# Ledger of designs, part 368: peptides against a protein of PDB entry 6GMG

Target 1, 331 residues: chain A of PDB entry 6GMG
Amino acid sequence: DSDDRVTPPAEPLDRMPDPYRPSYGRAETVVNNYIRKWQQVYSHRDGRKQQMTEEQREWLSYGCVGVTWVNSGQYPTNRLAFASFDEDRFKNELKNGRPRSGETRAEFEGRVAKESFDEEKGFQRAREVASVMNRALENAHDESAYLDNLKKELANGNDALRNEDARSPFYSALRNTPSFKERNGGNHDPSRMKAVIYSKHFWSGQDRSSSADKRKYGDPDAFRPAPGTGLVDMSRDRNIPRSPTSPGEGFVNFDYGWFGAQTEADADKTVWTHGNHYHAPNGSLGAMHVYESKFRNWSEGYSDFDRGAYVITFIPKSWNTAPDKVKQGWP

## One batch from the design tools (peptide; made by RFdiffusion4, then SolubleMPNN)

Design b2_p29_7_s2 (from b2_p29_7, 13 letters changed)
Fold by OpenDDE base, seed 4:
Structure b2_p29_7_s2 (fold): chain B 331 residues (1-331), chain A 29 residues (1-29)
Amino acid sequence: as target 1 above (331 residues)
Amino acid sequence: SRPKLSLEEAQKIQKAHKEAEAKAAAKAA
């Protein structure tokens, strides 16, 4: 079939990227050129540039998820996810608001729910938690020490996460990270790891047993963060896209954006790296493109999605896939 | 571990992104 995914070819290690193209406030390039940039900027392990391996190129070729995959070193599990939801806003808008002309009640409720999520606060929460985790990691040479440090940090901050179950994604995330266990990664030493962030956009109305309206317009009650912690139960996310509302309408199942571990305090200045689709240079979809977007452009999302989650995972500190500073585009 | 993304899922992601980009571009103009 002409629409088959293709693994991008290898790029010479010393090949410099071509300039990125501006695209609606984003920097855009073809996947092969991103590989060149990645090799120059993000490929470093223990301070040495690396050619993107065939395996990594294959991961990357999967599109938006591929960007997060190659940089995190694992396929996203999305277990440790954060969001912010304004319940008061939601209740008030439902009570006092009215459907727009031609808007169904279900569509109205779905829209109001979507609008009640605060992407910036969700991102801030994830950054806060990542910071706490990083402090807990710094001097911990085994998992037990990490967990003890984490609990102490949370107690000091009176953070509700301290009450999470030991088996929760919050406490189990590190041990469930493959690179933590790898000899050339963490080697079971938490102090060799750092917390990183990516984001996922997805559809709330994924329950097949729910009403058609929820599948079409969103489930207002689905994927809300827990009060106090900000944790989102992602167990019901099965990568099911929004149901079409009209014949011929189709929606995408998810989008992924890579943030890493940028230290930029201004959320609006942070750079999010994401892809459009799987690489199909000989197919109808064409070559994969990679985008470097500012937070505003990333967080806006698409009509395909009514949820955004900010997910924490871990990578070895020896990797440069999550540098403190990310420059948008090239040069 | 193999990506949980089916080829079909990957295809759906692509089409929607192009449309989404077009929509985003239209909103930004």
Scores: peptide ipSAE 0.026, ipTM 0.647, DockQ to the pose 0.039; fails the geometry check
Fold by OpenDDE base, seed 5:
Structure b2_p29_7_s2 (fold): chain B 331 residues (1-331), chain A 29 residues (1-29)
Amino acid sequence: as target 1 above (331 residues)
Amino acid sequence: SRPKLSLEEAQKIQKAHKEAEAKAAAKAA
């Protein structure tokens, strides 16, 4: 039972973090120490450090989603998601490849589909789109101006997103962002907002009406990006975990990683912040740990998941939860 | 990579995730 979840206590605003520890090529620390780092580095609003509020600490305490939640200011909606899928590779491997020893046909197809996603290209697409959005935001003082700027930018780049419907998550994402409407946030001024990126790992085989094989080994046709745009329809993502393939096997339903708005051009050098599980210092799972991973470590994911999406949302420019440069670990 | 989770551990984490979603929904209402 999650009844053992505890909200981490408040940390003094002036308390410096302890050094992070290396863990599987990542920088790792306990959640309380991350709060200390967060207050020193990411907490700034209008240039002033802030103590992480009780509400924010509570959000954070829920684990991997909590890291994205506290930094984005909202629970992930995942509506504006991007990925890259190599259809030619997929078709070729299905045709010319063979199941491994002991691998079922369904397992083979699921694996081939998973391997046909390019995490780096998906991430790059999201960054490209975020950049376009940021340009559109820069001098837009109302939503109409923002949308007009977007359309112009997309037209100039001959981007397929220009053909998206006005009700598409692509165009509606800003207006659906709570912090955009907040007085101390965007105050309905797009120029006060910036696009940020997080990633979600999840399972493709979520359709309960589908075959058991798809639920166990993945649905090769699910959650593919649309050609040209790279948009992933996330409407069928209901946070359903992978079905066990053996007795006693369990899978988590999702993982979230926070990137923000780093300007590092080399994807491999970007830092992704994520958590392991909810904070249970007195429970069997133990204290929550926060990881700062390089892209390679993040994008590798876990066997729990066969899909990765890169999601765009927005935060106020006055927040420092998405700085241009993120340093891994402490100091 | 992380160690393989038991069914019990995974279920606990999943439950917490559902609670997080419910909490977020309640705030948005």
Scores: peptide ipSAE 0.640, ipTM 0.940, DockQ to the pose 0.846; fails the geometry check
Fold by OpenDDE base, seed 3:
Structure b2_p29_7_s2 (fold): chain B 331 residues (1-331), chain A 29 residues (1-29)
Amino acid sequence: as target 1 above (331 residues)
Amino acid sequence: SRPKLSLEEAQKIQKAHKEAEAKAAAKAA
């Protein structure tokens, strides 16, 4: 229950983190210890470390989304999302594949659709686009200049995104970023901003008007990327969890992982920061834990989800919440 | 335009993730 959520207490600015616990290729710690790490590593504004504010601690306390929230500076809108889907694989598996023993047709189709998404290619697409955006931002001192630069970059690369509408999330993302307009943020100067990436895991079968089978086993046609651009229409994502397939079964509504702006070229070596649940130290769920996972561990996800999207947003360059290199765990 | 996210929407958070992590850990052990 959200009523059990507690805002973690303030941590002294100079308090060093305790060692993280290694767990199957990821590093884990309690939220309070993550705050300590965050203050030492990610809190810097204009080169000066900052204590995590009460507001930021409150955001963080919301769990997985809280990690992305505190680091991006805004609640995720998920409007500029990318994925990769292998249509040929999907068609071939549907045609030539067979349901497993005990697997329903709907379950089979949902599984095949899930398996037809390529998380690595989706991530790479987002990184490619973020790179293009960063080039467009670099010397742009107003939004018009940014947009002109962006269009030129896309034209040079023959990227299908050049054909997107001016009102699309792709072109409107910067202007819709609160920190871009803040005096101590971008101050309406695109060159003060940089593109960052986070990922969302969610369920495809969210349409309440669809069949029960789609809600239980996935909607094979939902949340596919547009060909050429890789853009996913996230407008229908309402944070509705997977429907139970058996009595007593329950699923989580979403998961969020923070990547930021790491420069590591090998996707498998990138670090994703995420939380398990809202902080409820006195409740049934217990204290919130924060995980720093390698891409393989992050992208694997859970059975709760059959979609993964990689989302681009923007933060001020003066923030250190998205450094070029992220070290897993502590020390 | 997509509606502004409310705090209520933000409060609709993972409830079973801890159990999922525990299960994953048990499987890997």
Scores: peptide ipSAE 0.025, ipTM 0.634, DockQ to the pose 0.055
Fold by OpenDDE base, seed 1:
Structure b2_p29_7_s2 (fold): chain B 331 residues (1-331), chain A 29 residues (1-29)
Amino acid sequence: as target 1 above (331 residues)
Amino acid sequence: SRPKLSLEEAQKIQKAHKEAEAKAAAKAA
């Protein structure tokens, strides 16, 4: 029962982490040990280490979303999301491909759609946009200046995002970030903020009015990026899981992975931090574990999901939850 | 990858996610 969720206890600020262990090609540790690492590496505010607060530990205890929550400072809203979809590949495979043995037409179409998303290109697009945003933030001391800079950058790059309206998630993302408005955060100064990235895995077949086949095998037309911009309309993501295809089968509704603002140019070498489930040390699920995965391990996802989105949000530059370099595991 | 979850386990996780969302919404209100 979700009633088994427990907030991890406080860890002394000076306590060093135990070594991580390998798990499925990634580094793994129990949540308490991640808190120790977080305090040593990611907790800094204005260069000073901080003990993870009770509130932050509570956020973290919710599992995969908790890792992104504690590092971004807010519950994920997923409003500014990017992906890459190969329309030509999709059309070609539907036309020239055929269902596998035992595969239904709906299952085939869902699989082909899933395979037509390019996680690396989606991630690259998000990084590109984050870079543009960071340039626009750098010397902007009010939101108006930031928006003007952003429009200029987009115009110079002939980016389709320049055609988005002022109320779009793209232009409104900064002002809708709580930490931007906080006195100890951005204090309404864009130059004190930086763009960061996290990823969400979720199921496409969430429309309750659609066919059962789409809910079981995916909706090939759902959550595709807009041409040119790469923006994904996430408004229809209601955290509905994949429908079971067999008795006793169950799927999780989402997974979250934290990237932050790593500067590693090789996508395959980037580190993604995520959790398995909520912390239930006395329950059937057991203690929460935190994973630090390479991009390939993260982007592979699970059969629970057929969509991956790369989301941009903002944090104060004074936070160290999104350092330029992330080291996998410990030491 | 991870082991395949049972329906019961998946439902527990889903419930916790909904609770997290509700908690966040309450704070923002």
Scores: peptide ipSAE 0.476, ipTM 0.912, DockQ to the pose 0.878

Design b2_p29_7_s3 (from b2_p29_7, 13 letters changed)
Fold by OpenDDE base, seed 3:
Structure b2_p29_7_s3 (fold): chain B 331 residues (1-331), chain A 29 residues (1-29)
Amino acid sequence: as target 1 above (331 residues)
Amino acid sequence: SRPKLSAEEAEKIQRAYEEARKKAEEKAK
C-alpha cells in the first residue's frame, strides 16, 4: 500500500546539506538532505535557485523513479531507449557454454542473455545520439528545422537512425515533451531545449503468455536493441517484476538512474543519481535514501533486473538539473 | 543500502509507482 508514502517537508532554500555518507563507491543520503543539495546545485531556473515545490517533493518521494522524475520534469515514458547486445557472444556462449551446477537450462539462457548486454556500449550509444540531437537543436527555432537538422546530422554520420519512420519515438520525442511546449520551458523553440539521459533497469520476462521459466529466469529474446540503431522497443515494458523462484522471494519492478547531460568523457567517472524506494519514514521501508553512484555501481544493477536501457529525453536549457559536471556527494 | 524486499514490500512499491504514473497523467491534463 502506497499509504505509507509521505511527501518530504519543505527545506529552507539556503539550508546547506549535511555530508553524504560514502558507501562502496557511492555517496548516500536521506531524501531531505538530497532536497537541500538539489536546491543548492540543481534547482536553478534561469540562473536562480528555486525551492523544491510541493509537487516536486511529491514526485521525488516515489523513490527510484522520483529522482529522474523531478530532474526531468516528467514521469519517465521510456520511449527513446538504447542498449547494446553482443549477438555473437550470446550465440557462442549458448553453443559452447554449459549450465552451472544446479542451474536449469532456462536459468542458464537467461543469465547468458543478461551477460551479453554491454552497459557501457549502450550508454555510449545514448550519449552519441544525444550529442547528435543537441547539435540539431542548437540553431533550430521550430520543430521542422530541428527535424531537418537531425536528418542532416544522421546522414553525415551514416547513422541507421536516419531510416526511422517519422512517427518513431526518435523523431517524436521532442514534440512529446511537455516542457518543450511550456511557455517557461522551450516555448516550442527547440534551441531552448537539450537532450538528457537517464537509465532504467527492468525485467525481461514480463510476458504473461510466456513460460514460467522465462518469468523467473528471464526472456533471452526480449528487449534486445535493433541492430544498427541500438533502439529498444520498450512497448512491452509494463513494470512487471521478476517472478519469485522461491517462497517469500520478491523483486522490485524497476530502478531509475539520472545522468542528465554530464560531459565527462570517461564513462566510469560519470555519476548516476537514484533512490532506493518511496519515502516511508514511519513505514516498514523507512525513509527514502538517494544515492549518487559511479557508472560501475549503477550499471551493475541488481538480480531483480536483467535489462538496462539508456533513455533520451529533453529538458529546457534554463534548468540546471542536468549540469555538465556532477559532483558525487557533499561537500 | 538498497534493502532486500519481501514480496509484499515489492508489491507496495509497484502500487506506489503506478500511483505516481497516474498522478503524472492527471497533472498533464
Scores: peptide ipSAE 0.025, ipTM 0.647, DockQ to the pose 0.791; fails the geometry check
Fold by OpenDDE base, seed 4:
Structure b2_p29_7_s3 (fold): chain B 331 residues (1-331), chain A 29 residues (1-29)
Amino acid sequence: as target 1 above (331 residues)
Amino acid sequence: SRPKLSAEEAEKIQRAYEEARKKAEEKAK
């Protein structure tokens, strides 16, 4: 199936994109046209436009993950993930609610758990943490200084993240970022880096040793954020899709959306960039399409997924893949 | 539109990336 994947051809650096088209409240275009837009808007290194390299085009061609991959500069590791879960709501609905007509108990519990996650609050938590990290990065010229700054910021805000272990993804994320160590990237200088955000949608019922019901309808206890920090343990996410509930039914394993470092304070006005599938112009799936969606469109997700996480990583400030403002569509 | 990427493909991508990263780190030393 993956054998049909094709790397999109190079686009001339000065080629302007064709207009995007509206698609269910979002802007949509084919991958080749996104490359054109990317070169005009997001490709800048040290203020200079760049042609998307063959390697970057190859990354992009992998679909939804490809958009995040090309813009973040690395394949998503999803180690520093945040979410928000309303425990009181969950308990209350579980206790006082009833399954819908035709809904099994397991299906009911899975649905209630899904609905107890607040995507907006999860996103806001990630933005809050990213802001703290950016302040810590700003004047730090080595990792030690960054970590010290980070601890001070967390202490000042009485943030529970201050209690995380030094080996936690929270503290190790920067040093584990390839672009931080690159000479043309951070060059081991934290002040040359900035925090960015992307989101992953995935299925909770991934435990192969659990009941079939959990695999079909979700595991209500899986991938909940830790109290206080909002951190989600993503170690058990193995990209396993939801199990079919009926013969012939199939689900996708994940979706990725790129936010970057937009400064828009209103979450509803933020733009999320994502792809539909790997690029297969000569295959059954067809050409890859790229979507620029508002937060509501992105956070709605699909029935394939019952979890959403907002992940922090880092890119060099010299990259323009995460500008302060993202305009939906073209022109 | 719906995303389409199999778990096997994702694992392949991840492994390829990790291998490339290791090679890059070795060259940087």
Scores: peptide ipSAE 0.028, ipTM 0.680, DockQ to the pose 0.185; fails the geometry check
Fold by OpenDDE base, seed 5:
Structure b2_p29_7_s3 (fold): chain B 331 residues (1-331), chain A 29 residues (1-29)
Amino acid sequence: as target 1 above (331 residues)
Amino acid sequence: SRPKLSAEEAEKIQRAYEEARKKAEEKAK
């Protein structure tokens, strides 16, 4: 019953959060307590902490996507996505590898494809691009200046992204960001914006016209990054979950993790914030929990997913939802 | 116009999120 989702109540602005609980290398808390932390740490606009609005609490209540939604200020569009795929590894494993006992050929190919993605390299690529974008945003007071700066930066780095079409998600991402156009946001000034990163886990076998095997075990050819750029075409991601392989089996359609703009150079030390499910304190799912996970814990994902993408979007610099340093848990 | 997620689109977030995840983890062990 869709009726079980509840918007968490408002928390007093000055209410301190309770300590987080350790959970398998993660820091875990109930959504209400995360709101308290968020108000103390991430709510600041122009240096002033703010109470999470009813609208923001409603967004948050949607679970994993809600965390990214609240912190990015918009529902994830996933247009500017990056990944890393080792084609040589994939080909080699397909040629020289063997299915495990009881593993079908399709299952084997799906697994090999999944294993051929490098989450760390994908994340690093996104960080690299975000850094380039941030440099391009600096001192750019209109979109034209930003785009010119971006092209120059890419040329200097001999980055293949310089060859992308002007209409590509790469070049259009800023202009398509609502907060960029808002008076209290970017106000059409790129220098007021910064690039931020979140991650999405999803299933490759989403094509309903494809074989049942691909829907069950993955589509080895789907959602691969373009060579050189690392861009993933996300247009075919329709939030379709993995098909059951056995009766009673069910899979989740996606997971989202918020990174923001952390400056920690060691990927393993970065913190990813995500939720388990929508907030249903009186329902079967129970209250929503928020996790702050290290990269290793986040990137491992679940069997529900065989793809991970790292997505770039933008937020106003005046927001503190993407600080340079994120501390795991509380205190 | 800000693309506002419709309530219906938000409901596409699978209700069985936690259950599915638990089952998936058990099968991976």
Scores: peptide ipSAE 0.032, ipTM 0.675, DockQ to the pose 0.059; fails the geometry check
Fold by OpenDDE base, seed 1:
Structure b2_p29_7_s3 (fold): chain B 331 residues (1-331), chain A 29 residues (1-29)
Amino acid sequence: as target 1 above (331 residues)
Amino acid sequence: SRPKLSAEEAEKIQRAYEEARKKAEEKAK
């Protein structure tokens, strides 16, 4: 029941975190302790530590999406999403592969499609694009200058994104970012903003008009990246979970992981911050926990999901929610 | 531990955000 959600209490600004607990290769802590860490490490605005506001604590309390929400400054819209899909692998496996014992044809096709996505390449594509965008932002003092720079960068790299429509999520993402327009944020100055990345795991079989098999086992054709650009049309993502395949089975609708703007070149060494569920300390779900996972742990996902997208958004450079280096756990 | 957030809750949050954004845009005009 959504009614069990509680906003975590304020933590003193100078309160140090308790040590995180190791959990299956990731670091884990309760949400209140994450708030403490956040205030020490990520809260800085213009170099000054800030207490997490009530509004921010409320955002955080919504669970996995809350971590991305509080760090990005806005609820995820997921409009500028990237992935990598190996079409040849998919076709070859469908042609030459066989369903496992007890596996239906639909289940087989769904599994093969899921396995044909390359999370690492998808992440790399997002990082590549974010880098291009950051270069375009660097010396642009108005949106027009940013867009011109972006087009030039894309042309130099012969990137297919150069052919996107001006109204596409790719070109409209900055102007649609609330913090870009805020006086204490970008103040309409692109050079005050930077690109950041988060990831969403979700289910492909969300079309209610499709077959029950697709809803249960995945839609192999849904949420594929466009060739050349890697862009995923997220417009059909309605946060609908996987349909149960057996009585009593239930699936979660999505998972969000925050990466930010880490500069670590090795994807496997990057840290992803995410939550388990909304904060319900007095409810059946219990207190919210926050995880800091390595890419391998994050990208593995759950059986609840068969798609992963890497999304680009923007935050003011004055925020420290996306530092160059993220340390896993505490201390 | 797996994430636990219902589709209904997520949709509610999304709608609330969209409404808030629209209101903010209207006030800025």
Scores: peptide ipSAE 0.025, ipTM 0.657, DockQ to the pose 0.195

